Peptides against a protein of PDB entry 5FRP. Designs and how they scored, part 93

Target 1, 225 residues: chain A of PDB entry 5FRP
Amino acid sequence: VEWTESIPQIIATREDISKELNQALAKTFIDSDPRVRRTSVMIFNKVPVTEIWKNITNKAIYTSLLHLAREKHKEVRELCINTMAKFYSNSLNEIERTYQNKEIWEIIDTIPSTLYNLYYINDLNINEQVDSVIFEYLLPFEPDNDKRVHRLLTVLSHFDKKAFTSFFAFNARQIKISFAISKYIDFSKFLNNQESMSSSQGPIVMNKYNQTLQWLASGLSDSTK

## One batch from the design tools (peptide; made by RFdiffusion4, then SolubleMPNN)

Design b2_p18_1_s4 (from b2_p18_1, 7 letters changed)
Fold by OpenDDE base, seed 2:
Structure b2_p18_1_s4 (fold): chain B 225 residues (1-225), chain A 18 residues (1-18)
Amino acid sequence: as target 1 above (225 residues)
Amino acid sequence: DLKKEIEEFIKEKEEFEK
């Protein structure tokens, strides 16, 4: 009997603790210290996605996470971009859509648009990071056609106009890069053959090779910057 | 500190639900 009477108090205490933690966490995402913001983002990396959805119920936390994608502090921004992409993918894989979590899903479903909109910043480092997280988390390699199409449709279903534009531009760029790499390989093989180099086509292929290299190099960020 | 508190809280909650 005494144990049963304690249950409501325990439940109430847990609810209070959860509320307090959510409120405290919401404040840390907007803290003036980048280290505090970084630590807040890291929670999403360290805690399983199922536990995040269960325990973090304050919408402001998720909104703030997404906002950090445009953070001025480079390290925090980069961490946030990776974190939100991974979190999105994990959520799609592990979290069921229910009436209770609908409002949070409405925010999470904007992650793809948030990421694709970063291309408009026209920063090469950001672009490369966004490219990376798209291939790793948003649209990963999937051999099952139905699953691949379903994922693609899910990602696109919440796109704004800007995100669609970026998406098509990205795909076009990837095709061009792939084609350029293929040409580079072919040209390299040709140039390694002495008979081919001595032919009338030798200088032409050399020129095309150099052009291809220059084009490829111009599209890649200097990792040292 | 907050991260640790959240992790501990989550762990405690999981233990209680078991």
Scores: peptide ipSAE 0.029, ipTM 0.581, DockQ to the pose 0.011; fails the geometry check
Fold by OpenDDE base, seed 3:
Structure b2_p18_1_s4 (fold): chain B 225 residues (1-225), chain A 18 residues (1-18)
Amino acid sequence: as target 1 above (225 residues)
Amino acid sequence: DLKKEIEEFIKEKEEFEK
């Protein structure tokens, strides 16, 4: 009987602890010390996504995480960009949409838009990082067409106008890269054939091959101009 | 103090998952 009477206090204490923890955590995301902010972001990397969703219920924490993607401190920003992209992907894979978590999902669903909007900063390093996390986490390779389309639609469904613009620009670049790679492969095959190299087309193809290589090598840098 | 609390929290969670 005494043990049963202690349970409500324990539950209340846990709820209080949870609330206090959420409040404390919310403050750390906006702390003036970058080390504190970094540590806060690392929670999202170290704790399983299911536990994050269960224990972090303060919307301000998620909003603050998203804001750190644009902060001045390079290390924290880079960590945040990777973290939020990964967290988004993991959430899509592991977290069900319910009435209870709807408000958090509304924030999380803006992660793709937040990331694509980083292209407008016009920083090469940021652009490269955004490209990387898009391929790794937002729109990963998926052989199943239905799953791939579903993921794409999910990502696009919450885009703002600026994100759409960036997305189209990014896709245009990807198409160009894909074509260039295809050409590179074709040229490489041609150049490996001695008969083809001895033909009148040999020097022409060699020149095109070199141009393609140069374009591919500079492509990430040139696409930002 | 807050940093320490967070670090302790993370540590505790890691220990519970082991």
Scores: peptide ipSAE 0.031, ipTM 0.581, DockQ to the pose 0.013
Fold by OpenDDE base, seed 4:
Structure b2_p18_1_s4 (fold): chain B 225 residues (1-225), chain A 18 residues (1-18)
Amino acid sequence: as target 1 above (225 residues)
Amino acid sequence: DLKKEIEEFIKEKEEFEK
């Protein structure tokens, strides 16, 4: 009986400790030092998703994580974008939706919108990173059609209007890029053939090739920057 | 494991602020 009576106290103590830890962690996400913020984000990378959901119960931490996607400090922002995308994907795969974690899920479900809204910053580096995490984590390659569709619907189900707009714009851009790459390859093959270059079509193809290269170059961030 | 990581993080922060 005494042992049973001690269990609530132990649980309460653990809850208190957990609460204190959560409060401390929440403060680190808004610390003035970018290094502290970076380290805070890294927790989400180092700790298994199941353990994060179990132990991080302060919703402010998750909200702060999402906010760091617009962080001024480049390194922290980039880390955050990758981290939140990965965390979203892992959560979808490993975490069951329950009544107890509903409030956290409400935040996590906004990650796709948060990421797609970054396109409005109109920064090429950010755009490339967002593109990357979308393909890697949000809408990864999935050979199973049902799983792929389910994931897509899940991602879209929580979109705000701006995210939808960005999504459509992104898809349109991808189509154009794919087309351009295809043409680039075709032109490159043509140009590699000396007989083709000597033909009347040679100069025309060369011009189109150059235009394609210029277009591709303008849409991609300078990798050397 | 998470607790340990958080504790380590807090320690690192405290060491840095010193």
Scores: peptide ipSAE 0.055, ipTM 0.677, DockQ to the pose 0.014; fails the geometry check
Fold by OpenDDE base, seed 1:
Structure b2_p18_1_s4 (fold): chain B 225 residues (1-225), chain A 18 residues (1-18)
Amino acid sequence: as target 1 above (225 residues)
Amino acid sequence: DLKKEIEEFIKEKEEFEK
């Protein structure tokens, strides 16, 4: 009987500890020291997604995580972008939607929009990273058509207007890139043939080849930055 | 340090729920 009476106190104490921890964690995301912010983001990478959802109940933490995607500190920003994309994917795969976690899901469901909105910054490094995480985590390769469509619809269902615009622009860019790569391959094959190179078309193809390479290169971030 | 604390806290909580 005495043990049973102590259980509520223990539970209450744990709830208090959990609350305090959540409050403390929320503060670390807005800390002036980028190392502290980085460490906070790393929690989402190191702790299993199920445990995060279970123990991190303060919605402000999730909101703060998303805000770090526009962080001035490059390392923290890059880490955050990868982390939030991965966390989104893992959440979709492992976390059920319940009434209790609805408020958190409302935040997490904005991750795709948050990421696509980063294209408006017009930074090549950011664009490259966003492209990467989209293919890796948001819209990964899925051989099952139904699952692929379902994932796509899930991502799109929470888009704001800006995200939709970015999405269409992204797709258009991908088509152009694909076309450019195809041309590059064709031009390369042509240039590997000595007879073709000696023909009147040789210089023309070489010019097109160079233009294609320049176009492709212009879309890549500066490796030195 | 905070990460370790959180990880430890999570671990302790899991152990207690067992």
Scores: peptide ipSAE 0.031, ipTM 0.592, DockQ to the pose 0.011; fails the geometry check

Design b2_p18_2_s1 (from b2_p18_2, 8 letters changed)
Fold by OpenDDE base, seed 1:
Structure b2_p18_2_s1 (fold): chain B 225 residues (1-225), chain A 18 residues (1-18)
Amino acid sequence: as target 1 above (225 residues)
Amino acid sequence: DPFSFSSNIIDYIKELEK
């Protein structure tokens, strides 16, 4: 753990990390101790993306990072999902595609697919986190239409079949959620009107309101777990 | 029905795979 914790500082002070050091770092991602794995993931958060690309040249490290998205240890998994999404976004923004870094990009370009495939786990906590990182890092708000489309195409261009299916399902769900929220608002307005509540439709709308809330809530994870 | 409790992303995916 202590060794791994020193890596960010080493990377910050050195322009070229030895092959041996990269190999040693790669081993930390598969260490039996979750604390070691966690610390390894944190390297990608503590070190600037440009320095990571320059100094971490062992592709196994990047592959291992992606694999931790399915880590059984909850804390490590959650950290990894956020880290890899952010790293993907930062890489797209700051790292130029060259012949020299092609092999690393081939791995990094699979991050969106990796994330979308997490929906197949059917875990509400994971789903919520993936939803979050999609909106924050993969497909962030972009006022420029051309840039927004370009980002979308970039993300989609590396999807496998499962990721595409997941993507469509995601969008369909978003539409349903949007619809439900709209209905929630409509029902709320109705229920806030005293005359409407006193009408024969009052109980009917109240029932629909409750059903809508229940449906929306069913898609949320238990924060206490 | 968008208000179906069984209408989740996983079920939708499975349906598309049929």
Scores: peptide ipSAE 0.019, ipTM 0.528, DockQ to the pose 0.641
Fold by OpenDDE base, seed 3:
Structure b2_p18_2_s1 (fold): chain B 225 residues (1-225), chain A 18 residues (1-18)
Amino acid sequence: as target 1 above (225 residues)
Amino acid sequence: DPFSFSSNIIDYIKELEK
């Protein structure tokens, strides 16, 4: 753990990280101790993306990072999911595609698929996290249409079949959620009107309101779990 | 479908509006 904690400083201070260091770092990502794995993931958070790309040249490190998205240890998994999504976004923004880094990009380009495939685990907590990172890092809001489309195409261009399915399902769900929220608002307004509540439609709308709310809530993770 | 849990709320709500 202590050794791994020193890695960010080493990366920051040394321009030439040895092959040996990369190999050693690669081992930390698959260490049996979740604390070691966590620390390893944190390297990607603490070190600027440009420095990561320069100094971490062992592809096994990147592949191992992606594998941690399915980590059994919750904290490590959650950290990994956020980290890899952010790293993907930062890489797209800051790292040029060159012949030299092609192999690494081939791995990094699979991050979207890796994330979307997590929906198949059917875990509400994971789903919520994936939703979050999609909006924050993967497909962030972009007012520029060209940039938005370019990002979207970049993300989709490396999807596997399952990821595509998840993507479409995700979008469909978002539409449904949007619709439900809209109706929730409408029903709420209706219920806040005394005249409306006293009408024959009052009980009906109340029922719809409750059902809508229940549906919306069912998609949320249980914070207690 | 990873989101099979999402019942067709649209259909549900539409039915309720009928």
Scores: peptide ipSAE 0.034, ipTM 0.651, DockQ to the pose 0.124; fails the geometry check
Fold by OpenDDE base, seed 2:
Structure b2_p18_2_s1 (fold): chain B 225 residues (1-225), chain A 18 residues (1-18)
Amino acid sequence: as target 1 above (225 residues)
Amino acid sequence: DPFSFSSNIIDYIKELEK
């Protein structure tokens, strides 16, 4: 753990990291101690993206990072999912595609697929996290239409078949959620009107309201779990 | 469908409105 904790400083201060150091770092990602794995993931958060690309040249490190998205240890997994999404976004914004870094980009370009494939686990906590990182890092709000489209095309261009399916399912879900929220608002307004509540439609709308609310809630993870 | 739980809400609400 102590050794791994020193890595961010080493990467930040040295222009060239040895092959041996990269190999040693790669081993920390598969360490049996989740604290070591966590610390390894944190390197990608503590070190600027440009320095990561410059100094971490072992492909196994990046592959291992992506693998941790399905980590059994919840804290490590959650950290990894956020980290890889952010790293992907930062890389797109700050790292030029060159011949020298082509092999690393081939791995990094799979991050969107890796994330969208997590929906197949059918875990509400994971789903919420993936939703969050999609909106924050993968497909963030962009007022410039050209930039927005370019980002979308970049993300989609490296999708596997399952990721595409997941993507469309995600979008379909968003439409359904939007519809449900709209109805929730409408029903709420209706029920807040005294005359409406006293009408014959009152009980019917109340039922619809409750069902809509239940459906919306079912899509959210239990904060107590 | 990874989001099978989200299915049918639109249809359900529409049916209730009939």
Scores: peptide ipSAE 0.038, ipTM 0.637, DockQ to the pose 0.124
Fold by OpenDDE base, seed 4:
Structure b2_p18_2_s1 (fold): chain B 225 residues (1-225), chain A 18 residues (1-18)
Amino acid sequence: as target 1 above (225 residues)
Amino acid sequence: DPFSFSSNIIDYIKELEK
């Protein structure tokens, strides 16, 4: 753990990280101690993306990072998912595609697919996190249409079949959620009106309101669990 | 469909509105 904790500083101060260091770092990502794995993931958060790309040249490290998205340890997994999404976004923004870094980009370009494939685990907590990182890092709000489309195409261009299916399912789900929220608002407004609530439609709308809430809630994980 | 666990709320609400 102590060794791994020193890596960010080393990377930040040195430009000539040895092959041996990369190999050693690669091992930390598969260490049996979740603390070591966590610390390893944190390297990608603490070190500037440009320095990561410059100094971490072992492909196994990046592959291992992506693998941790399915980590058994919840904290490590959650950190990894956020980290890899952020790293992907930062890489797109700051790292040029060159001949030298092509092999690393081939791995990094699979991050969106890796994330979308997590929906098949059918875990509400994971789903929520993936939802979050999609909106924050993968497909963030972009007022420039050209940039937005470019980002979208970049994300989709490396999808496997399963990821595409997940993508479409995700979008369909978002439409349903949007509809449900809209109805929730409508029903809420209706029920907040005394005349409306006292009408013959009052009980009907109340029922719809409750069902809508139940449906919305069913898609949310219990934060206490 | 990874989200097949969720009911079709759209159809459900529409049905309730009939």
Scores: peptide ipSAE 0.033, ipTM 0.647, DockQ to the pose 0.107

Design b2_p18_2_s2 (from b2_p18_2, 9 letters changed)
Fold by OpenDDE base, seed 2:
Structure b2_p18_2_s2 (fold): chain B 225 residues (1-225), chain A 18 residues (1-18)
Amino acid sequence: as target 1 above (225 residues)
Amino acid sequence: DPLSFSSNIIDYIEELEK
C-alpha cells in the first residue's frame, strides 16, 4: 500500500518511468488486498491524464483497470467505474491519437462497452452508477450539435453487440421515465386544485399519483444499503 | 436481459395506456 501511494509523486517528478516500475504497478492492480487495488485505481484520479499516458506504457495496467469494474469488493468496483469513465472522457479531450499510443487507445476505446455491459448484471446500485457516469463523462451535455454527435459516434464506434443492445435499452428507459415524470407533474397539478380534488376524478387521480410515485421510487437504489 | 432494469417502468406505462 505504501509503495503504491508513492506512485503519483514519482510520476509527477520523473519524466521517464522505467519498465520495471510499470511491471510493479501492474501487479498492484491484481493484489489480494483491496486497499492496494483501491490505491492503484486512485493513481488514475490523482495524476493528470497527460502524465498517465506518458508514463504508464504497460497495456496490462489499463486492461486490469477495466477488469476491476466487475470486482467483488464494492468500494473498489464503484471507484473503478467512476475512474475509468472520467479517464475515458479526459483522454478523448486531451490525448491525441498517435502511432505510439495506438495499442493503449485500443483498450481505452472499449471503456464505453465495458460500462454498458454492466447493465447485464441487473444490479440496481450498479445500474444507477452506470447511469450517472454516462451523463457525467461518456455522453455529457454538449450544446454544440456537431461536437455532441461526434462524441456519440466515437462512443458507439467500438460497441460490441451486447453494449449496443444495452444502449438502446437505456435510451428507451429514459423516454419512459420522462413520460412517468410528466404524468407525475400532471397529477400533482390536478391534486393541487381544490375543484379538481372535489370532483369524481379526485380519488382516481390520487390513486394514479400514488402508483406513479411508487414506480418512480422503485427505480431508485436504497440509500441505506 | 438488459431490459430488465426498466421492467417496472415499462409495466406501469403499459397499464396507464390501457
Scores: peptide ipSAE 0.043, ipTM 0.540, DockQ to the pose 0.093
Fold by OpenDDE base, seed 1:
Structure b2_p18_2_s2 (fold): chain B 225 residues (1-225), chain A 18 residues (1-18)
Amino acid sequence: as target 1 above (225 residues)
Amino acid sequence: DPLSFSSNIIDYIEELEK
């Protein structure tokens, strides 16, 4: 009887503790000290995704995490970008969509848009990092066609207009890069042929080769428009 | 100390699950 009577109190206490924890944690994400913000982001790396979803129920925490992607402090920003991308991927793989977690999923589903929108900052370092996390976490290699398509559709289904534009620009850039690499190879083959190099086209191809290299060197991290 | 709190967040989560 005493055990039964204590259960509601225990549950209530746990809920209160959870609430207090979430409130306290929410404050750390907006702390003026970048070290505090960094440590807060690291929670999402150190704690299993299932435990995060279970225990972190304050939506403001997730929103704050996403905002840190535009953090002025470089180290915090970089950590956040990697963390949120990984967290998104892990969530898709391990967390079921339920009525109870719907509000959190609404936030998490915006992570791809959040990341693609970072291209508009026109920062080469950020662009490179976003490129990396797209290939690693958002749209990773998947040999199963159905799974690959499903992932793609999931990512696209929550894009805003700017994210879509960025996505198309990104893909167009990838095609151009691929083309440039192909030309690089062709020009290299030509230049490695002594007869071809001695021809009247030699200097022309050399110039194109150099231009291609310059473009590749400067354009790999170009912002999407 | 917010820094201390954040660094030990795993401990708090574990306590919630007990």
Scores: peptide ipSAE 0.032, ipTM 0.667, DockQ to the pose 0.012; fails the geometry check
Fold by OpenDDE base, seed 4:
Structure b2_p18_2_s2 (fold): chain B 225 residues (1-225), chain A 18 residues (1-18)
Amino acid sequence: as target 1 above (225 residues)
Amino acid sequence: DPLSFSSNIIDYIEELEK
């Protein structure tokens, strides 16, 4: 753990990290101690993306990072999911594609697919996190249409079949959620009107309101778990 | 099935549309 904790500083100060260091770092990602794995993941958060790409040249490290998205330890997994999504976004923004870094990009380009494939686990907490990182890092709000489309195409261009399926399912769900929210708002407005509430439709709308609310709530993960 | 997480939404929307 202590060794791994020193890595960010080393990477930040040294431009030439030895092959041996990369190999050692690769081992930390598969360490039996979750704390070691966590610390390893944090390197990607603490070190500037440009320095990571420059100094971490062992592809196994990047591959291992992606694998941690499915690990059993919740904290490490969650950290990994956020980290890899952020790293992907930062890489797209700051790292040029060159012949020298092609092999690493081949791995990094699979991050979106890796994340979308997490929906197949059918875990509400994971789903929520994936939803979050999609909006925050993978497909962030972009007012420029060209940039937005380019980003979207970049994300989709490396999808496997399962990721595409998840992508479509995700978007379909978003539409449905939007619809439900719209109905929730409508019902709320209706119920806030005393005359409407006292009408024959009052009880009916109240029921629909409650159902809508329940449905919306059911999609939320239990933060206590 | 990646659609499983949205199955409850489909059922609910269908019910609302009735």
Scores: peptide ipSAE 0.042, ipTM 0.538, DockQ to the pose 0.090; fails the geometry check
Fold by OpenDDE base, seed 5:
Structure b2_p18_2_s2 (fold): chain B 225 residues (1-225), chain A 18 residues (1-18)
Amino acid sequence: as target 1 above (225 residues)
Amino acid sequence: DPLSFSSNIIDYIEELEK
């Protein structure tokens, strides 16, 4: 753990990280101690993306990072999911594709698929996290249409079949959520009107309102779990 | 089944449309 914690500083101070260091770092990602794995993932959060690409040249490190998305240790997994999504986004924004980094890009380009494939685990907490990183890092809000389309195409261009399926399912869910929210708003407006509440529709709308709330709430992970 | 992810939502929407 202590050794791994020193890596960000080393990367920051040295222009060329030795092959040996890369090999050693690769081992930390598969260490039996979750704390070591966690610390390893944190390197990607502490070191600028440009420096990571420059100094971390062992493809095994990137592959291992992606594998941690399915880590059994919750904290490590959650950290990894956020980290890889952010790293993907930063890489797209800051790293040019060259012949020299082609092999690394081949791995990084699979991050979206890796994330969307997590939906198959059918875990509510994981799903929520994946939803979050999609909106924050993979497909962030972009007012420029061309940039938005380009990003979308980039993300989709490396999807496997399962990822596409998940993508469509995700979008379908978003539409449904949007619909539910719209109904919630409509019902709320209705219920705030006393005349409406006194009408024959009052009790009906109240019931629908409650159902809508229940449904919306059911989609939220239990913060206590 | 990745569609299980949305199954709960589908059921709800169908009920709202009734």
Scores: peptide ipSAE 0.036, ipTM 0.531, DockQ to the pose 0.089; fails the geometry check

